# Peptides against a protein of PDB entry 3V4L, part 12

Target 1, 386 residues: chain A of PDB entry 3V4L
Amino acid sequence: GQPLAKDKVALLIGNMSYWEHPKLKAPLVDVYELTNLLRQLDFKVVSLLDLTEYEMCNAVDEFLLLLDKGVYGLLYYAGHGYENFGNSFMVPVDAPNPYRSENCLCVQNILKLMQEKETGLNVFLLDMCRKRNDYDDTIPILDALKVTANIVFGYATCQGAEAFEIQHSGLANGIFMKFLKDRLLEDKKITVLLDEVAEDMGKCHLTKGRQALEIRSSLSEKRALTDPVQGAPCSAEALVRNLQWAKAHELPESMCLKFQCGVHIQLGFAAEFSNVMIIYTSIVHKPPEIIMCDAYVTDFPLDLDIDPKHANKGTPEETGSYLVSKDLPKHCLYTRLSSLQKLKEHLIFTVCLSYQYSGLEDTVEEKQEVNVGKPLIAKLDMHRGL

## One batch from the design tools (peptide; made by RFdiffusion4, then SolubleMPNN)

Design b1_p9_1_s2 (from b1_p9_1, 3 letters changed)
Fold by OpenDDE base, seed 4:
Structure b1_p9_1_s2 (fold): chain B 386 residues (1-386), chain A 9 residues (1-9)
Amino acid sequence: as target 1 above (386 residues)
Amino acid sequence: MTVELVPMS
């Protein structure tokens, strides 16, 4: 019969805003596009941008909690990375320069933990460099992997080579994602799909002799990303997994705030990623005696590091939100919360209405505090160990 | 437009 997945879970990490390393751009688009494709494949997708070492460890731990016997697990990483002695290291945004294995996540350690969950399929898509790090002399003693015959690695580049992004004046994919996205929905064995992606990448004149896809697999069964999820969650574990994933993707409900002056504000929320949310405000009712009014969001939790200069923008693009801007309502003020993983408490903030009456020069302010609980990934309490 | 390949290293 066709293989069935008990469930399908993906963790996508895109690191771009490095502290001590060159900033990247492609991971933003790559994580977003891959998220949308994997959702069409009935994956439960957690998508995270710009994680510290601690935040990456917690994201992996939460991902491993979603894994169980016969579940398909997919880990995608886009960012800086290296390979020493056949071990792949993902570099967190807070990694020192030079980084070492002690500052990085070892993919083979994650694979070991996935094998302990008796997963149905383990897919790693690693969009990172695979050069040796000569500053890291650590020889990792990895425990022997189990012979599970359900492992696939897609490396964006060959061993000892670099992975590349295309920098131009606009948004662009990394080279790997550029070709992967065109085939990802095909009903093919995942190793056959990746081989076709490798052939397509090999035709690219830009990367010819610079980057080539490497596939490593031990996959004895015809497993595809298109494999159907086994029917309604019959087990207590499947219900728990569905509830955990749902919690990590629950947006605050849109609310209508009523001010004493008679102005009504619509406050809305949109997810860009599991740790990135857009807040938007719009004036939905204004008394005719009020000539001008704006609704600003302010007084965010300090843990979010929100610069007020980047808040309350007239367009989503001015916040750095280029991907979801088409799905957002127009004529709002927009604020991008890009670090929801840092939220230790409930997201409490102030909506400040600034307005003027006809014939009065003085601006009046009214304020309302809003508690939206823990939005998106903040429900997982990724900081419980700090 | 010069397409620049930037390494992710």
Scores: peptide ipSAE 0.287, ipTM 0.821, DockQ to the pose 0.747
Fold by OpenDDE base, seed 3:
Structure b1_p9_1_s2 (fold): chain B 386 residues (1-386), chain A 9 residues (1-9)
Amino acid sequence: as target 1 above (386 residues)
Amino acid sequence: MTVELVPMS
């Protein structure tokens, strides 16, 4: 019969905003595009940008909590990385220069932990460089992996080679994602799908002789990303998994704020990623005696590191939100919260209404504090492990 | 349209 997945769970990490390393651009679009495709495949997707070492460890731990017997697990990583002695290391954004294995996440350690969960399929899609790190002399003593015959690695590049992004008109895509996205929805064994992606990459003149997909697989069964999820979550574990995933994707409800001057503001929220939220404000009612009014958001928790210069923009694009801008209402002020994983407490902020009456030169301000609880990934309390 | 290949290294 066709294999059934007990459930399908994906963790997607895109690291771009490195502290001590060159900044990347492709992971933004690649994580977003892959998230949308995997959601069409009935994956529970957690998508995270710009994680520190600690945040990456916690994201992996939370991902492992979603894994169980017969669950399909997919880990995607886009960012800096290296490969020493056949071990793949994902580089966090806070990694020192030079980085070492102690500053990085070993993919084979994650695989070991996934094998302990008795997963139905383990897929790793690694959009990172595979050069040796000559500053890391550590030989990882990995315990022997169990023979589970359910492992697939798609490496964006060959061993010892670089992965590349294609920058065009200010947007960038990873070369791997560019070809993967065209085939990802195909009802094919995952190794066959990746082999077709490898052929497509091999036809590209830009990548020819620079980057080639490597497939490493022990997959003995005909498993596909299209494999149906087993019907209604009958197990307590499946219910818990569904609740955990739902918590990580719960947006605050849209609010209508009423100010004393009679201005009404709509406050809305949109998810770009599991750790990236757009706040938008719009004036929905203005008394005729008020000639000008704007609704600014301010006084965010210090843990979010929000620069006021990047808040309250007239377009989503001015916040750095290019991907969800089509789904956002127009004529708002937009603020992008890009580090929701750092939120330890409730998201409390101030909505400041600045307005002017007809015939008065002075601007008046009214403020209202808003508590939206823990949005998105902030519900998983990723920081409570200290 | 300049297509730049930037290494992710």
Scores: peptide ipSAE 0.277, ipTM 0.824, DockQ to the pose 0.762
Fold by OpenDDE base, seed 2:
Structure b1_p9_1_s2 (fold): chain B 386 residues (1-386), chain A 9 residues (1-9)
Amino acid sequence: as target 1 above (386 residues)
Amino acid sequence: MTVELVPMS
């Protein structure tokens, strides 16, 4: 019969905004496009940008809580990385220069923990360099892996080689995602799908002799990313998993704020990623005696590091939101919250209305505090250990 | 447009 997944869970991490390393661009688009494709494949997707070491560890721990017997697990990483002694290391955004294994997440340690869950399939898609780090001489003593015939690695590059992003004017994919996205929805064994992606990359004149996809697999069964999820979640664990994932993806409800002057503001929320939210404000009613009015958001929690200079923009693109702008209402003010994983408390902020009456020279201000609880990934309390 | 490959190293 066709293989069935008990469930499908994916963790996607894109690190770009490194503190001590060159900034990347491709992971933004790559994580976003892969998220949308995996959602069409009935994956429960957690998508995270710009994680510290601590935040990456917690994201992996939360991902492992979603894994169980017969569940398909997929880990995607795009960012800086290296390979020493056949161990792959993902580099967090706060990693020092030079980074070492103690500053990084070992993929083979994650694989060990996934094997303890008796997963139906383990897929790793590693869009990072595999060059040796000569500043790290540590030989990790990894515990012996269980013999499971359900592991697939798609490495964006060969051992000892670099992975590349395409730099041009505008948004661009990494080389791996550029080819992967065109085939990911195909009903094929995952190793066959990745082999076709490798052939497509091999035909590209840009990557020829610079980057080639490597497939490492123990997969003995015909398993595909298209394999259907087994029925309604009948187990208590499946219900818990569904509720946990749903909590991590729950947006605040849109609200209408009414000011004393009679102005009404619509406040809305959109998810770009599991840790990135856009707030937008629009004036939905204005009394005729008010000639001008603007509604801006301010007084965010300090944990979010919101620069007021980047808040309340006339377009989503001016906030750095290029991917979801088409799905947002027009003629708003937009604010991008890019670090929701850092939120320890409820998201409380102020909506300030500045307005002018006809025939009065002075501007009037009214303020309302808004509490939207813990949005998206902030519900998982990824910082409970600090 | 010159397409440049930038390493993700």
Scores: peptide ipSAE 0.298, ipTM 0.826, DockQ to the pose 0.728
Fold by OpenDDE base, seed 5:
Structure b1_p9_1_s2 (fold): chain B 386 residues (1-386), chain A 9 residues (1-9)
Amino acid sequence: as target 1 above (386 residues)
Amino acid sequence: MTVELVPMS
């Protein structure tokens, strides 16, 4: 019969905004495109940008809580990385320069923990460099992996080689994701799909002799990313997994705010990633006596580190949101919250209406506090050490 | 339009 997945869960991490290392651009588009494709494949997808070491550890721990017997687990990482002694290290955004293994997440340690969950399939897609880090002399003593015959690694590059971004007109894509996205929906064994991606990458003149896909697999069964999820959740664990997933994807409801002057504001919310939300405000009703009015959002929690200079923009693109701008309402003010993983409490902020009456020179302000609870990934309390 | 290959190292 066709293989069945008990469930399908993916964690996608894209690190770009490094503190002590060169900034990347491709992980933004690559995580977004892969998220949309894996959702079409009935994956439960947590997508996270710009994680610290602590935040990456917590994201992996929460991902491992969603894994169980016969679940398909997929980990994608795009960012800085290295490979020492056949161990792959993902570099957090807060990693020092030079970074070492103690500052990084070892993929083979994550694989060990996934094997303890008795998963049906373990897929790692690693869009990072595989050069040796000469500043890290640590030989990791890894515990012996179980022989589970259900492991697939897709490395964006060969051992000891670099992975590259293609920068074009301010947008960048990873070379691996550029070819992976065209085949990801194919009903093929995952190792056959990745082999076809390797052939497509090998035909590209930009990558020829610079980057080549490496596939490492122990997969003994014909497993595909297209394999159907087993029907309605019948176990308590499956119900818990579905509830945890639903919590991490719940947006605040759109609100209609009414001010004393008679102005009505629509407040809306959109998810770009599991930790990135756009707030947008629009004037939906204005009395004729009011000649000008704008609705600003302010007084955000300090944990979000929101620069007011980057808030309340006339376009989504001015906030750094290029991906969801087509799906957003027009003629709003936009604010991008890019670090929802840092929210310890409820998202409370102020909507400030600034307005002017006809024939008065003075600007009037009215303020209303808004509490939207814990949006998206902030419901998982990624700041609470278990 | 210059296509630049930037390493993810």
Scores: peptide ipSAE 0.290, ipTM 0.826, DockQ to the pose 0.771

Design b1_p9_1_s3 (from b1_p9_1, 6 letters changed)
Fold by OpenDDE base, seed 2:
Structure b1_p9_1_s3 (fold): chain B 386 residues (1-386), chain A 9 residues (1-9)
Amino acid sequence: as target 1 above (386 residues)
Amino acid sequence: MEIKIVPMS
């Protein structure tokens, strides 16, 4: 019969905004496009940008809580990385220069933990360099991996080689994702799908002799990303998993704020990623005696590191939100919260209404505090270990 | 448009 997944869960990490390393661009587009494709494949997707070491560890721990017997687990990483002695290291955004294994996440350690969950399939898609780090002489003691015959690695590049992105003035995929996205929805064994992606990369004049996909697999069964999720009855563990994922993806409800002057503001929320939310404000009612009226958001929690110069923009693109702008309402002020994983408390902020009456030169301000609870990934309390 | 290929290393 066709293999069934008990469930399908993906963690996607895109690191771009490195502190001590060259900034990347492709991980933004790659994580976003892969999220949308995996959602079409009925994956529960957690998508995270720009994680510190601590935040990456917590994201992996939360991902492992979503894994169980017969669940398909997919880990995608796009960012800086290296490979020492066949161990793949993902580099967090706060990694020092030079970085070492102690500053990085070992993919093979994650694989070990996934094997303890008795997963049905383990897929790793690693869009990072596999060059040796000569500053790290640490030989990891690899614990003996279980023989589960359900592991697939898709490496964007060969061992000891570099992976590349194409930077131009617009948004572009990394080289790996450019070819992967065209085949990801195909009903094929995952190793066959990746082999076809490797052939497409090999035919492209841009990638030929620069980057080649490597597939490492122990997968003995004909398993595909298209394999259907097993229907009800949900086990108690499946219910817990569904609730945990749902918590990480719950947006605040859109609300209508009423000010004393009779202005009504619509406050809305949109997810770009599991840790990135757009707040938007619009004037939905204005008394005729009010000639000018703007609704600004301010007084955000300090942990979010929101620069007021990047808040309350007339377009989503001015906030750095290029991917979801088509799905947002027009004629709003937009604010992008890009670090929701840092939120320890409820998201409390102020909506400030600035307005002017006809025949008065002075601007009037009214303020309302808004508590939207913990949005998206902030519900997982990723900081509970400090 | 200048296409810059950037390593992810």
Scores: peptide ipSAE 0.264, ipTM 0.818, DockQ to the pose 0.823
Fold by OpenDDE base, seed 1:
Structure b1_p9_1_s3 (fold): chain B 386 residues (1-386), chain A 9 residues (1-9)
Amino acid sequence: as target 1 above (386 residues)
Amino acid sequence: MEIKIVPMS
């Protein structure tokens, strides 16, 4: 019979904004495009940008809670990385220079934990360098992996080689994602799909002799990313998984704020990633006696580290949001919250209306506090592991 | 436009 997945879960991490290392660009586009493709494949996707070591550990732990017997697990990582002794290390944004294994997440440790969940398929897509880190002499004593015959690694590059992004004036994919995205929806065994991606990369003159896809697999069954999810959730664990995923993707409802002056503001919310939300404000009603008015958002929780200079922009692009800007309402003020994983409490902020009456020189301000609860990933309480 | 290939090291 056709293989069935009990469920399909993906964690996508894109690290770009490194503190002590060169900044990357491709992970932004790669995580976004891969999220949209995996959603079309009925994956429950958590997409996270710019995680610290602690935040990456918590994201992996939450991902592992969604895994169970016969579930398909996919981990994608794009960022800095290295490989020592056949162990792959993902580098968090807060990693020191030089980084070591104690500052990084070992993919083979994650694989061990996924094998304990009796998963139906384990897919790792690693868009990172595989050079040896000569500053890390630690030999990880990994316990012997179980023989589960359900593991697939797609490495963006060969052992001991670098992975590359193409930096140009616009948004671009990394080299791996550029070819992967064109085939990801094909109804093929995942190892056959990745082999075709490897052939496509091998035909590209930019990558020839610089980067080649490596496939490492023990997959004995014909499993594909297109394999259907079994219908009704048959277990309490499947219901919990569905509820946890739904919570991590629930946006605040759009609000109509009414001020005493008679101005009405629409407040809206959009998800760019599981940890990145855009707030937008628009004036939907203005009394004729008010000649000018603007609606600003301010007084964000300190945990979010929101720079007021980057808030209340006339375009999404001025906030650093280039991907979802087409789906947003026009003629708003936009604010991008890029660190929702840091939010410990409810998202409470102030909407400040600044306005002028006809024939008065002085600007008047009205303020209204807004509580939108815990948006997106902030519902998973990733901080409670202390 | 010069395509700059940047390592993800």
Scores: peptide ipSAE 0.256, ipTM 0.818, DockQ to the pose 0.759
Fold by OpenDDE base, seed 5:
Structure b1_p9_1_s3 (fold): chain B 386 residues (1-386), chain A 9 residues (1-9)
Amino acid sequence: as target 1 above (386 residues)
Amino acid sequence: MEIKIVPMS
């Protein structure tokens, strides 16, 4: 019969804004494009940008809670990384310079934990460099992996080689994602699909002799990312998984705020990633006696580290949001919250209406506090271990 | 526009 997945779950991590290392650009677009493709494949996708070591550990732990017997698990990572002795290390944004294994997440440790869940397929897509880190001489003593015959690694590059991004017009894609995205929706065995991606990379003049995909697989079965999810949730664990995923993707409802002056504000919310939300405000009603009015958002929780200079922009692009700007309403003020994983409390903020009456020189202000609860990934309380 | 290929290392 056609192979069935009990469910399909993906964790995508894109690290770009390193503290002590060169900033990357490709992970932004690559995580976004891969998220959209995996959603078309009926994956439950958690997409996270710019995670600390602690936040990465918690994201992996939450991902592992979504895994169960016969579930397809996909981990994608784009960022800095290294490979020592066949162990792949993902580098968090807060990693010191030089980083070591104790500052990084070992992919083979995650694989071990995925195998303990008796998953139906384990896919690792590692869009990182595979150079040896000479500052890390530790050989991780990994416990023996189970012989599950359901593992696939897609390494963006060969052992000891670099992965690259292609920067064009202010955006970048990783070389791996550039070719992977064109084939990811194909109904093929995942190893066959990746072999075709490897051939495409090998034919391209930009990538030939610069970067080559390495596929490592124990996959003895014909499993594809297109394999249908088994129908109605048949277990309590499947229901919990669905609820946990839904919880991490719940946006606040749009609000209509009414001020005493008779101005009405529409407040809306959009997800760029599981930890990145855009707030937008628009004037939907203005009394004729009010000549000018603007609605600013302010007084955000300190945990979000919102610079007021980057809030309340006339375009999504001025906030650093280039990907979802087409889906946003026009003629708003936009604010991008890029670190929702840090939010310990409810998202409470102030909407400040600044306005002027015809024939009065003085600007008047009215304020309303808004509580939208815990949006998106903030519902998972990824900070609870501190 | 110039295509830049930048290592992710």
Scores: peptide ipSAE 0.265, ipTM 0.830, DockQ to the pose 0.797
Fold by OpenDDE base, seed 4:
Parts: structure tokens; sequence; C-alpha cells
Structure b1_p9_1_s3 (fold): chain B 386 residues (1-386), chain A 9 residues (1-9)
């Protein structure tokens, strides 16, 4: 019969905003596009941008909690990386220069932990550079992997080579994602799908002789990303997994704030990623005696590192949000919270209404505190160890 | 439009 997945879970990490390394652009679009495709494939997707070493470890731990016997696990990573002795290392945004294995996540260690979960399929899609790191003399003593015959690696580039992005109109895709996205929904064995992606990359004049997909697999069964999920969660573990995923993707409800002056503000929330939320404010009612009126958000938790210069923008794009802007209400002020994983407490902030009455020169301010609980990934308490 | 290829290194 066709293989069935007990469930399908994906962790997507895109690191771009490196502290000590060149900034990337592709991971933003690549994680977003892949998230939307994997959701169409009935994957439970956690999508995270710009993680530190500690945050990456916690994201992997939370991902492993979503894995169980017969679950399909997919890890996608886009960012800096290296490969020493056939071990792939994902570089966190806080990695020092030079980075070493002690500052990075070993993909083969994650694979070992996934094998302990008795997963139905393990897919790694690694959109990173695979050059040797000559500053890392560590020979990882990896314990012998179990022979599970359910492992697929898709490397965006060959061993010792670089991965590349395609910059177009301010947006950039990784070369790998450009070809992968066109085939990802095909009902094919995952190794066959990736082989076709490799052929497409090889036919492209832009990528030919610059970047080639490498496939490494031990897959004894005809497993596809299109394989149907087994019906309603029949186990306590499946219920816990569904609850944990749902918890990590719950947005705050939109609310209408009423000020004493009679102004009504709509406060709304949109998810860009599991750790990235946009707050938007709009004036939905203004008394005619009020000539000017703006609603600013301020007083965010310090853990979020919100620069006021990037808050309360007239467009989503001015916040750095290019992907969800089409789905947002127009004529708002927008604020992007890009580090929800850092939130230790409830998201409490102030809505400040600044307004002017007709015939009065003085600006009046009214403030309301808003508590929206723990939005999105902040519900997982990824920082419980700090 | 010229597609600019940029290394991710």
Amino acid sequence: as target 1 above (386 residues)
Amino acid sequence: MEIKIVPMS
C-alpha cells in the first residue's frame, strides 16, 4: 500500500542577520515560500528566523518533541554552514568569527535524536555553504547511526562548495529553493523529486558549473512529502503534538480599543513566521472635532530589542515585512516583532493615542496598556533555561 | 532583468 505518515512536522530555520558574518537575504523568502508549500502538504510547520545557538538548540528540542513513531520529520536550514568530515554544521547568528563546532549545530546529531523517535521519514534540506572550516579541528565522534533506511539529505551545493542566492527586485531566493519550490508538491518519492530538482539546476545556465544539488539517502521505501497523514490523532502523544503545534501558532485576537476622547482604534496581529509578528493599528472611528489622530505602539518588553525607529511605520515594508504586506489592512501603522522567541513574559505594550482638537494647538495623549499573552512561538518558553 | 547571483558565504 502507499506509505502513510502518522503525522508530518517541519522545522524551518533561516539565519540572515549574523553578528560576525556576512548578512544573507535568501533565507527570508525561502523559509516563507517553503512554509506555505509544506502547509499545503499537511505539514505542521514551525518557521523561525535569526536564531542564536541557544535558540537553535531549543527549536530543535521543541521539534523533537513533535516527533514520534511513524511521523515524518523535515528540517530545512538556510544560512551559513560548513561541512567537516561529512558532518554538516549550521551556523547560528551569534556564532563568533571564526566559528567552531562548539558554536554550531551538527545535523548528524539531530538525525541521531530523530532516529530515537522512530520517525517514518527524516528529510534534511540544507541550503548552506559546505566549505571545510579550517578553524575547526574537531573530529566529531558520532555514535553509530541506527540503520533506519528512512533518511534523505538534500544539500543545496556539493561538498566543499558554496551555495548562492538569486537577487531580484530586492527579494532573493536561494538557488536551491528556486528549483525545489516548482517540484515540492509533486507526488513522487522524495529522492526522485530531489533528483529532478538536481536536473533542473543542472540545465539552468545560471547555476550550471556554479551550484549542484547533492542527494545523500538511505530510503528503502517509496516515501513522498505528499504521503497522506493517518486520520484523527489516535494517541495521547498525537494529541499532545497537535496541541503543542497549535499553541506555537496562536495569534492574539484583534481588539477594538476605545479612548476617552471617543476615538476607536483597531489593534490587529499577523504572523509572518512562528517568531515574527506584525502589530498594526488603524483608526476605525474619530469624532469630527478631532482633526489629527495617530495610534502608536510603545513600551515593549526589553527582551524583544524593539528599536522605536523601526516601529509605527506607514507601510509593512518599512518594518522589513515584504511577504505578508498584501494580506494586511491598508492605512495602518505597522510594527514588526522579529524575535518572539526571546519573550519570557506576556507581551504587554502601550497603545498611545496622540490627537488634536479643532481649534486647539496642543496635542493630547491618551494611553492604554494591552496584554496579548504569549503570541506564537513565545508560548513554547524556549528560554526556560536562562 | 539581470539576475544577480550572490554567494551565501
Scores: peptide ipSAE 0.245, ipTM 0.808, DockQ to the pose 0.639

